# Ledger of designs, part 131: peptides against a protein of PDB entry 4Z63

Target 1, 334 residues: chain A of PDB entry 4Z63
Amino acid sequence: LCLGMNDLTGNIPEDLFHLKRLNLLGIQENRLSGSLSREIRNLSSLVRLDVSWNLFSGEIPDVFDELPQLKFFLGQTNGFIGGIPKSLANSPSLNLLNLRNNSLSGRLMLNCTAMIALNSLDLGTNRFNGRLPENLPDCKRLKNVNLARNTFHGQVPESFKNFESLSYFSLSNSSLANISSALGILQHCKNLTTLVLTLNFHGEALPDDSSLHFEKLKVLVVANCRLTGSMPRWLSSSNELQLLDLSWNRLTGAIPSWIGDFKALFYLDLSNNSFTGEIPKSLTKLESLTSRNISVNEPSPDFPFFMKRNESARALQYNQIFGFPPTIELGHNN

## One batch from the design tools (peptide; made by RFdiffusion4, then SolubleMPNN)

Design b2_p17_4_s4 (from b2_p17_4, 9 letters changed)
Fold by OpenDDE base, seed 3:
Structure b2_p17_4_s4 (fold): chain B 334 residues (1-334), chain A 17 residues (1-17)
Amino acid sequence: as target 1 above (334 residues)
Amino acid sequence: SYITTDIPEELLQERRE
């Protein structure tokens, strides 16, 4: 049953919950309000539940133990409060959980040993506090993780050295500290291709440790952190780099010539830093901008990106990495 | 401009309407 993208209001009719053979319920992009009914437990055949972009409030009902086939739960952009219900945090069937842009709070707790099928987690823009869950690496299939805009004070857990499944990781604006430790840990995530750390590590030094290595890194965004230091030498070994944004920092020194050696680099923003010297001639020879077609169908994170402008302009949303135009931005440097 | 995954405030307001 797909009723999305309408102007439906009020509550879900109770009789809808008698549809025991229903595999897909999509009621997204409406004006449905009130609590999400506990009676969803009656939809025992449910594989996909999409209640996103509504006016739901209250706590998410703890009924997911009665939904043994549920693979997809999308509840982004609602008014949900409380925590992740225990049955949801223990769901062995769930592949994707998206609760972005809610008012969920407390400590983030997932039973990753039980959540054996979880591959995508989006809890960005909530009110979770405390520390990043140390047991996230126990979610052995967890590939996509967005935890941006929460209050995860502290450092990236040491346990994330073992986060082998992690490919796409977003932690923008999550009050993280110690970028050196974070990068030192995350370099062990051998499948990591996308790393977004914007609005963290305020005023710290970007590490230039040549021992750091991100072999599969395609997308690195560490913007607006007030980071000091220079272009990190370790980044030169990330031969698959496609997008680099280090804008709005306090980086100094020269832009190194190796920045033009990235065969797939199509988006570079080093603007609003304190770089000096000449523009490397090698930037004029970027293969991706001169001769290569970018593959439009390359895997991308499930979470959206935003091009943040000044406060007066609406941010642009990008759902795919290759949605970004080919860019070299070096403005507002010394 | 800069790239972020932090949802802009204007999208938070859409939830309140």
Scores: peptide ipSAE 0.549, ipTM 0.868, DockQ to the pose 0.658
Fold by OpenDDE base, seed 5:
Structure b2_p17_4_s4 (fold): chain B 334 residues (1-334), chain A 17 residues (1-17)
Amino acid sequence: as target 1 above (334 residues)
Amino acid sequence: SYITTDIPEELLQERRE
């Protein structure tokens, strides 16, 4: 049953929960309000539940133990409060959980040893506090993780060295500290292709440690951190780099010539730093900017990106990395 | 401008309306 993208209001009719054979329920992009009924437990055949972009409030009901076939739960952009219910945090069937842009709070806790099928997690823009959950790497299929805009504190857990499934990771604006430790840990994530760390590590030094290596890194965004240092030499070994944003930092020194050696680099923003010297001539040889043949068919993160221009302007949303226009921004340097 | 995965304020308002 698909009723998304309408102007529906009020609560879900009780009789809807009598549909025992229902596999797909999509009621997204409406004005549905009130609590999400615990009677969802009656939908025992449910594979996909999409209640996103509504006005739901209250706690998410703890009924997911009665939904053994549920693979997809989308609840982003609602007013949900409380924590992740225990049955959801222990779901062995769940592949994708999206609860971005809610009011969920407390410590983030998932039973990753039970969540054997979880491959995508979006909990961005909530009110989770405390530390990042150390057991996330125990979610052995977890590929896509968005935890941006939560009130986490401290460092990236040491256990994330073992996060082999991790491919797409966003932690923008989550009060993280110690960028040297974070990069030192995350370099061990062999499948990591996208890393977004914007609005963290305020005023720290960007490490220029030659021992750091991100072999599969395609997208690196570490903007607006007030980072000191220079262009990191370790990044030159990331031969698959497609997008680099280090804007709005305090980086100094020259822009190195190796920045033009990235064959797939189509988006470069080094603006609003303190770089000096000449623009490398190698930037004029970027193959991705001279040839229109960018492979658009590459896997992308499930979480959206936003281009934030200023505090008052509406941000542009990009659902795919290749949605960004080919860009070289070097403005507002010394 | 800079790239972020932080949801802009206008989308935060949409969930409150």
Scores: peptide ipSAE 0.543, ipTM 0.870, DockQ to the pose 0.630
Fold by OpenDDE base, seed 2:
Structure b2_p17_4_s4 (fold): chain B 334 residues (1-334), chain A 17 residues (1-17)
Amino acid sequence: as target 1 above (334 residues)
Amino acid sequence: SYITTDIPEELLQERRE
């Protein structure tokens, strides 16, 4: 049953929950309000539940133990409060959980040893607090993780050295500290291709440790952190780099010539730093910009990106990395 | 401009409209 993208109001009719054979319920992008009924427990055949982009409020009902076939739960852009229900945090069937842009709070806790099928988690833009959950690496299929815009004071857990499934990781604006430790840990994530750390590590030094290595890194965004230091030499070994944004920091020194050696680099933003010297001639020879050979059909994160100009301006949304135009931004340097 | 995954404030308000 797909009723999305309408102007439906009020609550879900109770009789809808009598549809025992229903596999898909999509009621997204409406004006549905009130609490999400616990009677969704009656939809025992449900595989996909999409209630996103509504006006739902209250706590998410703790009925997911009665939904043994549920693979997809999309509840982004609602007014949900409280925590993740215990039955949801223990769901063995769930593949994708998207609760972005709600008002969920407390400590983030998932029973990753039970959540054996979870591959995508989006809890960005909530009110979670405390520390990053140390047991996330126990979610053995978890590839996509967005935890941006929460309050996870402290450091990236040491356990994330074992986060082998992690491919796409977003932690923008989450009050994280110790970038040196974070990079030292995350370099061990062998499948990590996308790392977004914007608006963290305020005023810290970007480490220039030659022992750091991110083999599969395609997208690195560490913007607006007020980072000091220079272009890190360790980044030169990330041969698959496609997008680099280090803008709005306090980085100094020269832009190194090796920046032009990245065969797939199509987006470079080093603007609003304190770089000096000449523009490397190698940048004029970037193959991705000259040959237009950008592979558009690559896997991408499930979470959107935003290009933000300033606090007052509306951000442009990009759903895919290759949605960004080919760019070299070196402006506003010394 | 800079890239972020931090949802802008305008999108926070959409669920309230």
Scores: peptide ipSAE 0.557, ipTM 0.871, DockQ to the pose 0.687
Fold by OpenDDE base, seed 4:
Structure b2_p17_4_s4 (fold): chain B 334 residues (1-334), chain A 17 residues (1-17)
Amino acid sequence: as target 1 above (334 residues)
Amino acid sequence: SYITTDIPEELLQERRE
């Protein structure tokens, strides 16, 4: 049943939950309100539930133990409160959980040992507090993780050095500290291709440790952190780099010539820093700017990107990395 | 401008109501 993108109001009729053979319920992009009914437990054949972009409130019902076939739960952009219900946090069938842009609170707790199928987690823009859950690496198939805009005070857990499944990681604006530790840990994530750390590590020094190595890194965004230091030499070994945003920091020194050696680099923003010297001539040799081979089938993060122009202007949303125009921004340096 | 993955204020649920 697909009723998305309408102007439906009120709550879900209870009789809908009598549809025991229903595999897909999509009621997204409406104005449905009230609590999500516990009677959803009656949809025992449910594989996909999309209630996103509504006005649902209250706690998410703890009925997911009665949904053994549920692979996809999309509840982003609602008014859900409380925590992740225990049955959801223990779901062995769930592949994707998206609860971005809700009012979920408390400590983030997932039983990753039980969540054996979880490959995508989006809990960005909630009210989770405390520390990042140390056991996330126990979610052995977890590839995509968005935890942006929560209040995860402190550091990236040491356990994340064992996060082998992690490919796409977003932690923008999550009150994280110690960028040196974070990068030192995350470099061990051998499958990490996208790392977004914008609006963290306020005023810290960007490490220039030559021992750091991100072999598969394609997208690095560490903008608006007021970071000090210079262009990190360790980044030069990330030969697959496609997008780099280090804008709105306090980085100094020269832009190194190796920045032009990235064959796939199509988006570079180093603006609003304190870089000095000349523009490297090697930037004129970036192959990706002369010929762009966009693979339509290239894996991308499940979470969207936003280009924030200024505080008063609306941000542009980009659902794919290749949605960004080829860009070199070096403005506002001194 | 800069890239982020946190949702802009204009897209926050509190403003959808």
Scores: peptide ipSAE 0.555, ipTM 0.875, DockQ to the pose 0.625

Design b2_p17_5_s1 (from b2_p17_5, 8 letters changed)
Fold by OpenDDE base, seed 5:
Structure b2_p17_5_s1 (fold): chain B 334 residues (1-334), chain A 17 residues (1-17)
Amino acid sequence: as target 1 above (334 residues)
Amino acid sequence: ASTSSWVTTSPERVFPP
């Protein structure tokens, strides 16, 4: 049953929960309000539940033990409060959980040993607090993780050295500290291609440790951190780099010539720093900007990116990395 | 002119219309 993208109001009719053979319920992008009914438990054949972009409130019902076939739960952009229900945090069937842009709170806890199918987790823009869950690497299929805009004070857990499944990771605006430790840990994630750390580590030094290596890194975003230091030499070994945003920091020194050696680099933002010297001539030879036919059908994160042009403007949403226009931004340097 | 932009995954909270 697909009723998304309408102007529906009120709550879900109770009789809808009698549809025991229903595999897909999509009611996203409406004005549905009230609590999400516990009677969802009656939809025992449910594979996909999309209630995103509504006005739902209250706690998410703890009924997911009665939904043994549920693979996709989309609840982003609602008014949900409380925590992740125990049955949801223990779901062996769930592949994707998206609860971004709610009011969920408390300590984030998932039983990763039970969540054997979880591959995508988006809990960005909530009110989770405390530490990052140390057991996330136990979610052996977890590839996409967005935990942005929560209050995870502290450091990235040491256990994340073992996060082999991790490919796309965002922790932007989560009050994180110790960028040196974070990068030192995350470099061990062999499948990591996308790393977003914007609005963290305020005023710290960007490490220039030659021992750091991100072999498969395609997207690095560490914007608006007020980071000190220079262009990190370790980044020169990330030969697959496609998007680099280090804007709105306090980085100094020259832009190194190796920045033009990245054959796939199509988006570079180094603006609003304190870089000096000449623009590297190698930037004029970026193959990605001169060659028309880079049809890169590469996998992208499940979580969207946003370009914020100014403080007052609505951020532009990009669902794919290649949705970004080819860009070289070097403005507002010294 | 510089766009004065930055990339994030944490925009301002968006409410449904």
Scores: peptide ipSAE 0.372, ipTM 0.832, DockQ to the pose 0.760
Fold by OpenDDE base, seed 4:
Structure b2_p17_5_s1 (fold): chain B 334 residues (1-334), chain A 17 residues (1-17)
Amino acid sequence: as target 1 above (334 residues)
Amino acid sequence: ASTSSWVTTSPERVFPP
């Protein structure tokens, strides 16, 4: 049943929950309000539940043990409060959980040992607190993780060295500390292609440790951290780099010539730093900016990117990495 | 005021219109 993108109001009629053969319920992009009914438990054949972009409130009902076929739960952009229900945190069928842009709170706890099918997790823009869950790497299929805009004080867990499934990771604006430790840990994530760490590590030094290596890194965003240091030499080995944003830091020194050796680099923002010297001539040789036919349809994170112009303005949303315009921003340096 | 932007995945909370 697909009722999305309408102007439906009120709550879901109770009789809808009598549809025991229903595989897909999509009621997204409406004005549905009130609590999400516990009677969802009656939809025993449900594979996909999309209640996103509504006005739902209250706690998410703890009925997911009665939904053994549920693969997709989309609840982003609602008013949900409380924690992740225990049955949801233990769902063996769930592939994708998107609860971004809610008011969920408490400590983030997932039983990753039970969540054997989970491949995408978006809990960005909530009110989770405490530490990052150390057991996330136990979610053996978890590829996409957005935990941005929560309050995860502390460091990236050491256990994330074993996060082999991790490909797309965002921790933007999560009160994280110790960038040296974070990068030292995350370099062990062999499948990591996208790393977003914006608005963390306030005033720390960006490590220039030549032992750091991110072989498959395509997207690195570490903007607005007030980071000190220089362009990190370890980044030069990330030959697949496509998007680099180190803007709004306190980075110094020269922009190195190797920055122009990235054949796939089409978006570079080093603006609002303290870089000195000359603009590398190698930037004029960026193949990605000289080629007319970059129809690159590569996999992107499930979470969107946002271009923030200021704190008060609505951010521009980019669902695909290649949605970004080819850009070189070097403005507002010394 | 700088017209430059930065990339993030953590926009402000937006309620549906």
Scores: peptide ipSAE 0.368, ipTM 0.832, DockQ to the pose 0.706
Fold by OpenDDE base, seed 2:
Structure b2_p17_5_s1 (fold): chain B 334 residues (1-334), chain A 17 residues (1-17)
Amino acid sequence: as target 1 above (334 residues)
Amino acid sequence: ASTSSWVTTSPERVFPP
């Protein structure tokens, strides 16, 4: 049943929950309000539940043990409060959980040992607090993780050295500390291609440790951290780099010539730093900007990216990395 | 892109009207 993108109001009629054979319920992008009914438990054949972009409130009902076939739960952009229900946090069938942009709170706890199918987790822009869950690496298929804009004080857990499934990771604006430790840990995530750490590590030094190595890194965003230091030499070994944003930091020194050697680099923002010297001539030879014949059909994170303006609440949404325009921003470095 | 922007995954909270 697909009723998305309408002007439906009120709550879900109770009789809808008599549809025992329903595999897909999509009621996204409406004005449905009230609590999400516990009676969703009656939809025992449900594979996909999309209630996103509504006015739902209250706690998410703890009925997911009665939904043994549920693979996709999309509830982003609602008013849900409370925590992740125990049955949801233990779901062996769930592949994708998206509860971004709600008011969920408390400590984030997932039973990763039980969540054997979980591959995508988006809990960005909630009110979770405490520490990052150390057991996330136990979610053996977890590839896409957005935990941005929560209050996860402290450091990246040491256990994340073993996060082999992790490919796309965002922790933007989550009150994280110790960038040296974070990078030192995350370099062990051998499948990591996207790392977004914007608005963390306030005023720390960007490490220039030659022992750091991110083999498969394609997207690195560490913007608006007021980081000190220089362009890190270890980054020069990330030969697959496509997008680099280190804007709005306090980085100094010269922009190194090796920045122009990245054959796939199409988006570079080093603006609003304190870089000096000349613009590397090698930037004029970036293959990705000179040759339009590069086929860019690569997997992307499930979570969207945003171009955030400093003086505006507005942000432009980009669902794909390659949706970003080819860019070299070096402004405001005097 | 603009000279006064940065990339993030954590925009302001937005709820439908």
Scores: peptide ipSAE 0.375, ipTM 0.832, DockQ to the pose 0.647
Fold by OpenDDE base, seed 3:
Structure b2_p17_5_s1 (fold): chain B 334 residues (1-334), chain A 17 residues (1-17)
Amino acid sequence: as target 1 above (334 residues)
Amino acid sequence: ASTSSWVTTSPERVFPP
């Protein structure tokens, strides 16, 4: 049943929960309000539940133990409060959980040992607090993780060096500290291709440790951190780099010539730093910008990216990395 | 004039009107 993108108001009719054979329920992008009924438990055949972009409030009902086939739960952009229900945090069937842009709070707790099928987690823009859950690497299939805009004080857990499944990771604006430790840990994530750390590590030094290596890194975004230092030499070994944003930092020195050696680099933002010297001529030879025949269809993070303008309330949304226009931005440097 | 921008995954909260 798909009723998305309408002007439906009120709550879900109780009779809808009599549809025991229903596999797909999509009621997204409406004005449905009130609590999400616990009677969802009666939809025992449910595989996909999309209640996103509504006005639901209250706690998410703890009924997911009665939904043994549920693979997809999308509840982003609602008014949900409380924590992740225990049954949801223990769901062995769940592949994707998206609860971005809610008011969920408390300590984030997932039973990763039980959540054997979880591959995508989006809890960005909530009110979770405390530390990052150290047991996330125990979610052995967890590939996509957005925890941005929560209040995860402290450092990236040491356990994340064992996060082998991790491919796409965003921790933007989560009050993280110690970028050196974070990068030192995350370099061990062999499948990590996308790393977004914008609005963290305020005023720290970007490490120039030559021992750091991100072999599969395609997207690195560490913008608006007021980071000091220079362009890190270790980044030059990330041969697959496609997108680099280090804008709005306090980086100094020259832009190194090796920045033009990235064959796949199509988006570069180094603006609003303190770089000096000449623009590397090698940037004029970037293959991705010179070739008209490069069509790349690659997997992208499940979480969207946003181009945030300082003077604009609304950011431009990009659902795919390759949705970004080919860009070289070097403005507002010395 | 150049518009100052940066990439993030954490925009301001947006709720349905």
Scores: peptide ipSAE 0.367, ipTM 0.829, DockQ to the pose 0.727

